# Peptides against a protein of PDB entry 4QMF, part 27

Target 1, 175 residues: chain A of PDB entry 4QMF
Amino acid sequence: ESSFMTLFPKYRESYLKTIWNDVTRALDKHNIACVLDLVEGSMTVKTTRKTYDPAIILKARDLIKLLARSVPFPQAVKILQDDMACDVIKIGNFVTNKERFVKRRQRLVGPNGNTLKALELLTKCYILVQGNTVSAMGPFKGLKEVRRVVEDCMKNIHPIYHIKELMIKRELAKR

## One batch from the design tools (peptide; made by RFdiffusion4, then SolubleMPNN)

Design b1_p11_8_s3 (from b1_p11_8, 5 letters changed)
Fold by OpenDDE base, seed 5:
Structure b1_p11_8_s3 (fold): chain B 175 residues (1-175), chain A 11 residues (1-11)
Amino acid sequence: as target 1 above (175 residues)
Amino acid sequence: DELEKLSQEIL
């Protein structure tokens, strides 16, 4: 039997308590057990003797990882689908200067979130910028593109460059 | 197209 555990920050506790019954119900469909430990601040998922698909535990692992990084449950639970992948990109270690970090992180979002929305549309991904991480969900090809744009942004390459490139590629693909 | 509309605002 396999087990995976993820720690979550204290500020997520109230939300996780609220949705944990929904998490349990979603995982029960796959005979995956789960535990929310409020003392340690952890989530655990486990296979059981009735778990039919041994690979589903890896998706359950990803589910609790996404929840720990502020992805809301209705979106995070989609990771249990076969065609859905995810990535959690750590962005906090690219820049030591806090002001520079905040500025570059804001570039990912853009005015009224339009930069992020454009990137989501072009990559067919869901993207959440929160704290020191960017969480993404979607097809593997799209996720690869998201990671490139996010990391390059933290390296001072403005996202607009990649958005223009992706738009051109999209237009060419229509022919 | 939503993407084209957004592009006019951010590009």
Scores: peptide ipSAE 0.175, ipTM 0.858, DockQ to the pose 0.149
Fold by OpenDDE base, seed 3:
Structure b1_p11_8_s3 (fold): chain B 175 residues (1-175), chain A 11 residues (1-11)
Amino acid sequence: as target 1 above (175 residues)
Amino acid sequence: DELEKLSQEIL
């Protein structure tokens, strides 16, 4: 039987403890077992003899991955839906200079979070910028666009360029 | 709509 594990940072422990009963309940519906190990700082998901859909374990893997990267449970649990995909984009390795990294990461968010919100609307994705990763949830096409914008931003291509492009495409599609 | 409002602020 299949199992997957992910590590989580110490600062995430208190939150994960709080919501773990909800995680268990959500996965029980699919006969997926789960374990929170506070000593190791890990989450594990496992198939059981009663697991009917073999593909659900991959979604469970994605669930714990998202939770480890600070995605709130009410959002992360949506990954168990058939039409929902996710991506965890590593952004910490594009720039060696810390100040430059922080500046480029902040461009993804923008003033009052409006840049990020615009990108979410245009791609129909949920997007969370946290630490050295960007977590996204949504349709595959939207996720592909998010990854492009995020990585280009870290390569010093301002997100506004892509937002303009996406807005033009949206306008053309309406007609 | 919301996107139009956001675009005016960002662009």
Scores: peptide ipSAE 0.183, ipTM 0.861, DockQ to the pose 0.152
Fold by OpenDDE base, seed 2:
Structure b1_p11_8_s3 (fold): chain B 175 residues (1-175), chain A 11 residues (1-11)
Amino acid sequence: as target 1 above (175 residues)
Amino acid sequence: DELEKLSQEIL
């Protein structure tokens, strides 16, 4: 039997307690067991003898990973769908200067969140910028683009450059 | 088109 554990930051504890019954119910449909440990600050998922699909444990692993990084449950639980993939991009170590980090992270969001919204539409992904990570959910090809834009942004390539490129590609694909 | 509207604000 397979198991995976993810630690979560203290500020997520109250929320995770609130939604854990929903997590349990969602995973029970797949005969995946789960445990919330408030002392350790961890979430664990495990296969059982009744688990029919052996691959679902990997999706359960991704579920708790997303929840640990502030993705809300109604969105995170979609990872259990066959056609849904995710990525958690660590952005905290690209720059050492805090002000530079904050500035570059804010560029991903943009004025009124419009840069992020445009990127979501172009890649067909859900994207959440929170703390030292960017969480994304969607098709694999879209996730590749998200990671490229996010990492390049932290390397001082403005997201608008990539958005323009993606918009041009979108227009060229129209018949 | 929502994307076009957004692009006018960020580009």
Scores: peptide ipSAE 0.186, ipTM 0.862, DockQ to the pose 0.152
Fold by OpenDDE base, seed 4:
Structure b1_p11_8_s3 (fold): chain B 175 residues (1-175), chain A 11 residues (1-11)
Amino acid sequence: as target 1 above (175 residues)
Amino acid sequence: DELEKLSQEIL
């Protein structure tokens, strides 16, 4: 039997409490047990003797990981689908200067969120920029692209560069 | 195309 635990920041507590019954219900379909510990500030998922597919625990692990990083439940729960993968990209360690960090992080979002939306469309991923992490969900190919763009952005390569490149590639693929 | 529209706003 396997178990995974993730810590969540205090500001997520109220939300997680609100949706935890939904989490439980979703995981129950796979006979995965889950626990929300408000004292420790942790979420735990566990296989049970009734768990049929041992691999589903890894998706459950990813679910709580996503939830801990502010991904809404209706989106996060999609990780339980076979064709859905995710990535949580730590961005807080690329830049020591807080102002520079904030500026580069904002570049990922762009005016009216259009940069992020464009990146989502091009990679076919869901992307959430929150705090010191970027959470992404989608196909593996798209996730690889997202990680590259996100990390490069923190390294002072503007996302627009990659967006232009991806757009060109997309147009070429249509021919 | 939504992407093209967005791109015009970003670029």
Scores: peptide ipSAE 0.182, ipTM 0.860, DockQ to the pose 0.154

Design b1_p11_8_s4 (from b1_p11_8, 4 letters changed)
Fold by OpenDDE base, seed 2:
Parts: structure tokens; C-alpha cells; sequence
Structure b1_p11_8_s4 (fold): chain B 175 residues (1-175), chain A 11 residues (1-11)
């Protein structure tokens, strides 16, 4: 039987406690067992003898990964859908200067969050910028685009450039 | 569209 575990930061503990019954219920539908360990600060998912779909454990793994990175449950649970993929992009290692890091991370969000919203619409992804990671959920093609934009942003390529490009491509595809 | 409106604000 397969098992996966992820650690979560202390600041997520209270939230995870509040939604864990919902996590359990969602995974029970697939006969996946789960455990929240508040002492260790971990979440674990496991197959059971009743688990029918062997692939669902990988989605359960992704679920707890997303939850650990501040994705809210109502969004994260969508990962259990067949057509939904996710990516957790580590952005903390691209820039050593903290101020520069914060500045570039803020560019992903943009004024009033409009840059991020535009990127979400263009890629058909959900995107959450939090701490040292960007979590994304959506179609595989969209996720690849998100990763490129996010990583390039941390490499000092402004997201507006990519957004403009994606908009042009979208318009061309309508022809 | 929403995208067009957002684009006007960020581009």
C-alpha cells in the first residue's frame, strides 16, 4: 500500500485543524485514509485495501501538498478531479536579495492583483502566490505557461511581457 | 471582457 506525507508550516496548523474533517470526507469517497499529525506538523495520505483507483493516491498526495502551501480547501480539493493538475513552484531560490525577491514576487501579483488575474484567465489556472512558493492548478498546458512566467519573473523578466504575448496568441487562435 | 479590462490596466 502506498503512503505519502508532507510537512506544513506552523502557521497553517489552525486552518488545517478546522478543515481536516472535510479533507477526510473527500478522501473517504475514494477509500484513501488520511492523518493530520499536529505534533510533527504533517499530513499523511494512504491507500487502503478498499482503494480501487491506484492513481487517486497521487492526487491525494497533491492535495496535501497544496494544503501545506496555503491553498484553501475548496480550491485544493478540486485536484481530485481527473482533469485537474497542479504545480508548486519554488521561487525562493532565484534571488538572494530579500528586497529584490519581494519586489519580483510582487510583480506577479501586480497592481490590485490584476497581473495575477490576467495570468489566471489566460492560462485557465488558479494561481496562489504565497511565501516562497507559487501554487497553480489547472490544465497541464496552462501550468507549463504559469511556471514559465513565474520563473522568468524571478529572473527579472516582467510578467507583462508574457501576458501580452499570451493575449496575442489567444487572439490569433480565435482566427 | 474581463481579460480585456484587466489588460487595459496592466499594459
Amino acid sequence: as target 1 above (175 residues)
Amino acid sequence: SELEELSKEIL
Scores: peptide ipSAE 0.082, ipTM 0.799, DockQ to the pose 0.152
Fold by OpenDDE base, seed 5:
Structure b1_p11_8_s4 (fold): chain B 175 residues (1-175), chain A 11 residues (1-11)
Amino acid sequence: as target 1 above (175 residues)
Amino acid sequence: SELEELSKEIL
């Protein structure tokens, strides 16, 4: 039997407690067991003797990873679908200067969140910028594009450059 | 489209 565990920050504890019954119910459909440990601050998922699809445990692993990174449950649970992939991009180690980090992270979001929304539309992904990570969910091709834009942003390449490029590519693909 | 409208604001 297989098991996976992830740690979560203390500020997520209250939310995770409120939705854990929903997590349990979603995983029960696949005969995956789960445990929320409030002392350690961890979530665990496990296969059982009744688990039919052995690959579903990997999706369960991704589910708890997304939840730990502040993705809301109604969005995170979509990872259990066959056509849905995810990525958690660590952005906190690209820049040592805190002010520069905050500035570059804010560029991903943009005025009124419009930069992020445009990127979501172009890549067909859900994207959440939170703390030192960016969480994304969607098709594999879209996720690769998101990671490129996010990492380049932390390397001081403005996201609007990539957005313009993606828009042009989209128009060319319609021909 | 929504994307076109957003592009007017951010590009």
Scores: peptide ipSAE 0.066, ipTM 0.790, DockQ to the pose 0.150
Fold by OpenDDE base, seed 3:
Structure b1_p11_8_s4 (fold): chain B 175 residues (1-175), chain A 11 residues (1-11)
Amino acid sequence: as target 1 above (175 residues)
Amino acid sequence: SELEELSKEIL
């Protein structure tokens, strides 16, 4: 028997309550049990005697991690698919100045969200910039690229540099 | 493509 728990911030409570039946139904297909604890502010997933695939509990762990970081359920639930991986990148500790942090975080999004959209397309990932974290879902190669761009952005390397490089690599891969 | 259009706006 394996069990994993994650805490979620108070502002997520209302949403999580709304979608928890859907979470339960999705995990029931894999015989994974789950609990939403509103007092502690936690989500728990655990294997049961009927769990067939022991590895699915790790994906369930990732599901609740993503939900805690504001990823919507229709997107987060895709983590249960075999070909999907995820990453939660902590960005809040790269700079001490709050204004500088906000400015660099905004560079990831760009005007009208176009920078982020371009990065999503180039890496074949879903990317959500929220608070002190960036959540990403997709293939491992794409996730590695996302993490590099995100962390470098917080280190004052503008995302446009990496976008140019990824575009060049994309063109080369067509051959 | 959508990517090329977006790239023109940000590059």
Scores: peptide ipSAE 0.090, ipTM 0.808, DockQ to the pose 0.151
Fold by OpenDDE base, seed 4:
Structure b1_p11_8_s4 (fold): chain B 175 residues (1-175), chain A 11 residues (1-11)
Amino acid sequence: as target 1 above (175 residues)
Amino acid sequence: SELEELSKEIL
């Protein structure tokens, strides 16, 4: 029997309350139990005696992790699919200066969100930049690329550099 | 393509 717990920030509480029945229903299909603790501000998932696949608990863990980091439920729940992986990239510790942090984080998004959209397309990932983390969902290869771009961005390597590189690689792969 | 159009805006 396995259990995982994730804390969530207070601002996420109202949303989590509204979708928790959907979370429960999704996890019930796998006989995974879940608890939303509004006092502690935590989500818990655990296997039950009826859990058939013990490995699904790891995906449930990932689900609550994603939800805690502001990923919407309709997207986050896709983590329960076998072919879907995720990553939560901590970006808050790369830069001490708040203004510099905000500036670099904004570079990930870019004008009208186009930088982020381009990165999503190139990596075949969903990417959400929120607070001190970047959440990503997709194929493992794509996730590795996302992490590289995100971390490099926080290290002052502009995402456009990587996007250009990825585009070139994509074009070359078509030949 | 969408990606090409996006690239024109960001590159």
Scores: peptide ipSAE 0.085, ipTM 0.803, DockQ to the pose 0.153

## One batch from the design tools (peptide; made by RFdiffusion4, then SolubleMPNN)

Design b1_p12_1_s1 (from b1_p12_1 with N8S T11L D12P)
Fold by OpenDDE base, seed 4:
Structure b1_p12_1_s1 (fold): chain B 175 residues (1-175), chain A 12 residues (1-12)
Amino acid sequence: as target 1 above (175 residues)
Amino acid sequence: SLLEEIESIPLP
């Protein structure tokens, strides 16, 4: 039997408490047990003797990982689908200067969130920029593209360059 | 449209 645990920041506690019954119900369908520990500030998922698919525990692991990084439950729970993958990209270690970090992170979002929306559309991913991480959900190909754009952004390559490139590639593929 | 959204993004 397998178990995975993830810590979550204190500011997520209230929300996680609110949705934990929904998490439990979703995982119960797969006979995965889960525990929310408010003292430690952790979420745990475990296989049980009734768990049929041993691989589902990995998706459960991803679920709690996403929840810990502020992905809302209605989106995060989609990770349990076979065709859905995720990535949590750490962005806090690319730049030591706080102001520079904030500016580069903001570039990922862009005015009115349009940059992020464009990236989501082009990669067919859900993307959430929060704190020191970017969480993404979608197809593996899209996730690879997201990671590239996100990391390059933190390396001072503006996302617009990638977005334009992806757009051109998409248009060419339709011909 | 996607194009319009991209066009709305300022260039660096």
Scores: peptide ipSAE 0.034, ipTM 0.681, DockQ to the pose 0.265
Fold by OpenDDE base, seed 3:
Structure b1_p12_1_s1 (fold): chain B 175 residues (1-175), chain A 12 residues (1-12)
Amino acid sequence: as target 1 above (175 residues)
Amino acid sequence: SLLEEIESIPLP
């Protein structure tokens, strides 16, 4: 059997307790066992003798990873679908200066969240900016684009340039 | 649409 474990921050505990029955039910459909350890602050998923699809455990691993990074359950559980992939992009180490980090991270979101929403639409991804990570869910091509935009933003390339490029590419693809 | 609005915004 295979098992994977992830730690979660203390501020997620209350929420995870609230939705854990739903997590269990979703994974039971695939005969994947799961454990929430409130003392350690961890989530564990593992195969059982009844697990039929060997690949589903990797998706279960991704599920708990996303939940640990503040992705809501109704969104995170979509990772169990065959056509859905995810990425957790670490952004905390691109800039040493805290104020510069915060400023560049805020550029990803933009006024009223419009920059992020535009990027989501163009890449067909769900995107969540939280702390030192950006979590994304969607098709592989879209995820690759998200990672490029996010990392370039932290390298001081404004997301608007990539958004414009993606818009042009989208229009060309419709022809 | 939001995308159409963004298309009209000049680059910095």
Scores: peptide ipSAE 0.035, ipTM 0.682, DockQ to the pose 0.159
Fold by OpenDDE base, seed 1:
Structure b1_p12_1_s1 (fold): chain B 175 residues (1-175), chain A 12 residues (1-12)
Amino acid sequence: as target 1 above (175 residues)
Amino acid sequence: SLLEEIESIPLP
């Protein structure tokens, strides 16, 4: 049997308690067991003797990883779908200066969130910028593009450059 | 419309 554990920050505790029955129900469909440990501040998923699909445990692992990084359950649970992948991109280690970090992170979001929304549309991904990470969900090709844009942004390459490139590529693909 | 708006923004 296989098991995976993820720690979550204290500020997520209340939310996780609220939705944990939904997590349990979603995983029960696949005969994956799960445990929320409020003392340790951890989530655990594990196969059981009734688990039929060996690959689903890896998706369950990704589910708790996403939940730990503030992805809401209705979105995070989509990771259990066969065609859905995810990525958690660490952005906190690119810049030591806090002000510079905040500025570059804000560029990913843009005015009224328009930059982020454009990136989501072009990559067909869900993207959440939270703290020192960016969580993304979608097709593998789209996730690869998201990671490139996010990391380049933290390296002081403005996201709009990549977004325009993606727009051009999309228009060309329609013809 | 959103994409059109982004398209109109000059590259840095």
Scores: peptide ipSAE 0.032, ipTM 0.693, DockQ to the pose 0.210
Fold by OpenDDE base, seed 5:
Structure b1_p12_1_s1 (fold): chain B 175 residues (1-175), chain A 12 residues (1-12)
Amino acid sequence: as target 1 above (175 residues)
Amino acid sequence: SLLEEIESIPLP
């Protein structure tokens, strides 16, 4: 039997308590057991003797990882689909200066979130910027593009450059 | 559209 555990920050406790029955129900369909430990601040998923597909435990691992990083349940649960992948990109270690970090992180979002929305549309991904991480869900090709844009942004390459490049590539693909 | 609006923005 396989088991995976993920810690979550204290501020997520209230939300996780409210949706944990939904998590349990979603995982029960695959005979995956789960535990929410409020003392330790952890989520655990594990296979059972009734688990038919052993690979589903890896998706369950990803589910709790996404939930720990503030992805809402209705979006995070989509990771259980075969065609859906995810990535959690750490952005907090690229810059030591806090002000510079905040400024570069804000560039990913842009005015009224328009930069982020454009990136989501072009990559066909869901993207959430939260704290020191960026969570993304979508096709592998799109996720690769998201990671490049996010990391380059933290390296002081403005996202608009990549967005323009992706737009051009999209137009060329239509010809 | 959002994409059309962004298309008009010059590169830095």
Scores: peptide ipSAE 0.032, ipTM 0.678, DockQ to the pose 0.191

Design b1_p12_1_s2 (from b1_p12_1, 5 letters changed)
Fold by OpenDDE base, seed 5:
Parts: C-alpha cells; structure tokens; sequence
Structure b1_p12_1_s2 (fold): chain B 175 residues (1-175), chain A 12 residues (1-12)
C-alpha cells in the first residue's frame, strides 16, 4: 500500500472542510482513500486493496498538493485526467527584499490580470499566483514555458518579453 | 479565435 501526505496552512482549513466530501467522492471512483486531519493540518491519500491503477495515487498526491496551495477544487480535480499535469513553482527564495519580491510577483499578474491571462492563453495552462508559490496545470510543454517565465520574472526579466516571443513562435508555427 | 483574443489584450 502507498500513501502520501501534505500539510496545509491554517487559513485554508475552512475551505478544505467545505469541499472534502467532493474530494472523497472523486477519489472513491479510483478506490483511493483520503483523510483530512484538522489537528495536524494535513491531507493524506492512500491506495486500497481495490485500487486497480497504481499510478493514480501519484495524481492523488498532486491533487492534495494543489489544494494546499489554494487551487479551487473544480480546477484541481482535473489533475486526475490522464492528459493533465501540474507544477508548483516556489518563488519566495529568488529575492530577499520583500518590496522587490512583491513588485516582481505583481509583474506576473499585470494590470487587471492581463499579463497572467496572456500567459495562460499562450501556454494553454491554468496559472494561480498565491503567496510564495505559483501553481500551474496543463500540458507538459506549456508547464515548461510557465516555469521559465515565472522564474525569469523573479530574476528581473519582465514577462512581456516572453509573451512577445511566444506570440511570434505561434505565428511561425502556422506557416 | 485564441490568437485574436491574445492580440486584444493590452500589454503593459
């Protein structure tokens, strides 16, 4: 039997309690057991004797990881699909100065969220900027591009540069 | 069209 556990921050507790029955139902379809521990502040997923596909436990691991990082359940549950991958990018360690960190993180979002929306469209990914992490879901190629843009942004390369490059590449691929 | 949607987004 295989099991995975992830911790979640206190502010996430109320939401996780609200959706945990939905998590249980989604995982039951694959005979994966799950536990929400409010004392420890953890989520656990486990294979059972009835688990047919042993690989699904890895997707269940990713599900609870995404939920811990504030991804809403209707989006996070898509990770159980075969063609869906995810990445949780830590951005808090690139800059020690708090003001500089906040400024660079805001560049990922941009005015009215337009920068983030452009990145999502070009990479065909879902992207959530929250706290010290960026969560992304989508195809592997798109995820690789998202990680590059996010990390470069924290290294003071403006996302607009990458957006323009991605647009050009897209136009060239049509010919 | 996805491309048209992207082109309509103002860049900062």
Amino acid sequence: as target 1 above (175 residues)
Amino acid sequence: DLLKEIESIPLP
Scores: peptide ipSAE 0.032, ipTM 0.710, DockQ to the pose 0.099
Fold by OpenDDE base, seed 1:
Structure b1_p12_1_s2 (fold): chain B 175 residues (1-175), chain A 12 residues (1-12)
Amino acid sequence: as target 1 above (175 residues)
Amino acid sequence: DLLKEIESIPLP
């Protein structure tokens, strides 16, 4: 049997309690067991004797990872689909200066969230910027582009540059 | 159109 555990921050506790029955129901369809430990602040997923697909446990692992990073359940649960992958990009260590970190992180979002929305559209990914991580869900190719843009942004390469590049590539592909 | 708006933004 395989088991994975993820810690979650305290501020997620109330939300996770609220949606945990839905998590359980979603995983039960695949005969994956799950446990929410409010004392430790952890989520655990594990295979059972009835688990048929051995790969689904890895998706369950990803599910709890996404939930811990503030991805809402209706979005996070899509990771259980075969065509969905995810990435959790750590952004907190690229810059030592807090103000510079905040500024660069805000560039990912942009005015009215338009930069982020553009990136989501061009990569066909869901993207959530939260705390010291960026969570993304979508096709593998799109995720690769998201990671590049996110990391480059933290390295002081403005996201608009990459967005324009992606737009050009998209237009060329339509020809 | 969001893409048109982004296209109009000059590169930094």
Scores: peptide ipSAE 0.038, ipTM 0.721, DockQ to the pose 0.187
Fold by OpenDDE base, seed 2:
Structure b1_p12_1_s2 (fold): chain B 175 residues (1-175), chain A 12 residues (1-12)
Amino acid sequence: as target 1 above (175 residues)
Amino acid sequence: DLLKEIESIPLP
């Protein structure tokens, strides 16, 4: 039997309590057991004797990882689909200066969120910028592109350069 | 169109 646990920050506790029945129901369809520990501040998923596909535990692991990083349940639960992958990109360690970190993180979002929305459309991914992480969900190819743009942004390469490149590539692929 | 709007933004 396989088991995975993730810790979540205190500010997520109230939300996780409200949606945990939905998490349980979603995982029950795959005979994956789950536990919310409010004392420790952890979520656990584990296989059972009735688990038919042992690989689903890896997706369950990813589900709780996404939930811990503020991805809402209706989006996070899509990770259980076969064709859906995810990535949690740590961005907090690229820059030591807090003001510089905030400025670079804001560049990922852009004015009115347009930069982030453009990146989502071009990569066919869902992207959430929260705290010290960027959570992404989508096809593997798209996720690879998202990680590149996000990390380069934290390295002071403005996302607009990559977005323009992706736009050109998209137009070329339509021909 | 969001993509057209992005295209119009000058490179920094």
Scores: peptide ipSAE 0.038, ipTM 0.721, DockQ to the pose 0.220
Fold by OpenDDE base, seed 4:
Order: structure tokens, then sequence, then C-alpha cells
Structure b1_p12_1_s2 (fold): chain B 175 residues (1-175), chain A 12 residues (1-12)
């Protein structure tokens, strides 16, 4: 038997309460049990005696991790698909200055979210910038690229340079 | 269009 627990911030409580039945239903299909603890502020997933695929518990773990980091359920639940991976990138430890942190984090999003959208398109990933983390979902190759761009951004390398590079690589690959 | 979107991103 395997279990995983993830803490969530208080501001997510209301949302998680509203979607928890959907979480339960999605995990029930795989015979994974789940518990929302509002006192502790935690989500738990557990295998049961009926769990057939032992690997699904790892995806369930990732599901609650994504939910804790503000990924909406309709997107987060896609992690249960075999071809979908995720990454939660901690960005809060790269810069101590709050203003600099906010500025660099905003660069990931860009004007009207265009920078983020471009990165999503090029990497074939879903990307959510929230708080001190960036959550990404997609193919492993794309996730690796996202992590590089995100971390480099926090190290003061503007995402546009990576985006241009990725675009050029994409165009070359079509030939 | 990806190109148009990238063009809309200001350079630092």
Amino acid sequence: as target 1 above (175 residues)
Amino acid sequence: DLLKEIESIPLP
C-alpha cells in the first residue's frame, strides 16, 4: 500500500472543496482513495486493495500536487493520462529581493500573457505561473525546456531569447 | 500564429 500527502495553502481551500467530488470520481476509476483534510490543509491519495496499476498512485500524487499549486481541476486531471507528465518548479529561491522577484516572474508571463503563451506553444506544455512556483504539464521534452526557461528567467535571462531559439529550432526541424 | 505572437513580445 502506498500513500502520498500534499499540503495546500489556505486560499485554495474553497476551490478544492468545490471540486473534490470530481477528484474523487476521477481517482475512483483507478481505485485510488483520496482524502481532503480541511483542518490540516492537506490532500491525501492512497492505493487500495483494488488498485490494479501500481504506477497510477504516482500520477495521483502529481494530481494533488498540481491542485495545491492552483492548477484548475480540468487541466490537472489530465495528469492521469499515460502520456502526460508534470513539473512544479520552485522559483522563490532564486532572488531575495521581492521587487526583483516579481519583475522576473512577470517576464515569464509578458504583456497580455504572450510570452507564456509562446512558451506553451513551443514546448507543447500547459504552464501556470503562481506564487513561488511554476506548474507545467506536457511531454518530458517540453517540460525540460520549460524548466530551463523558467529557471533562467529567474537568473535574469529573459525568456524571449529562449523563445526565439526554440522558434528557430522548430523551423529548422520542419525542413 | 506563433510568429505574430513572438513579434508582439517586446525585447528587453
Scores: peptide ipSAE 0.035, ipTM 0.711, DockQ to the pose 0.253

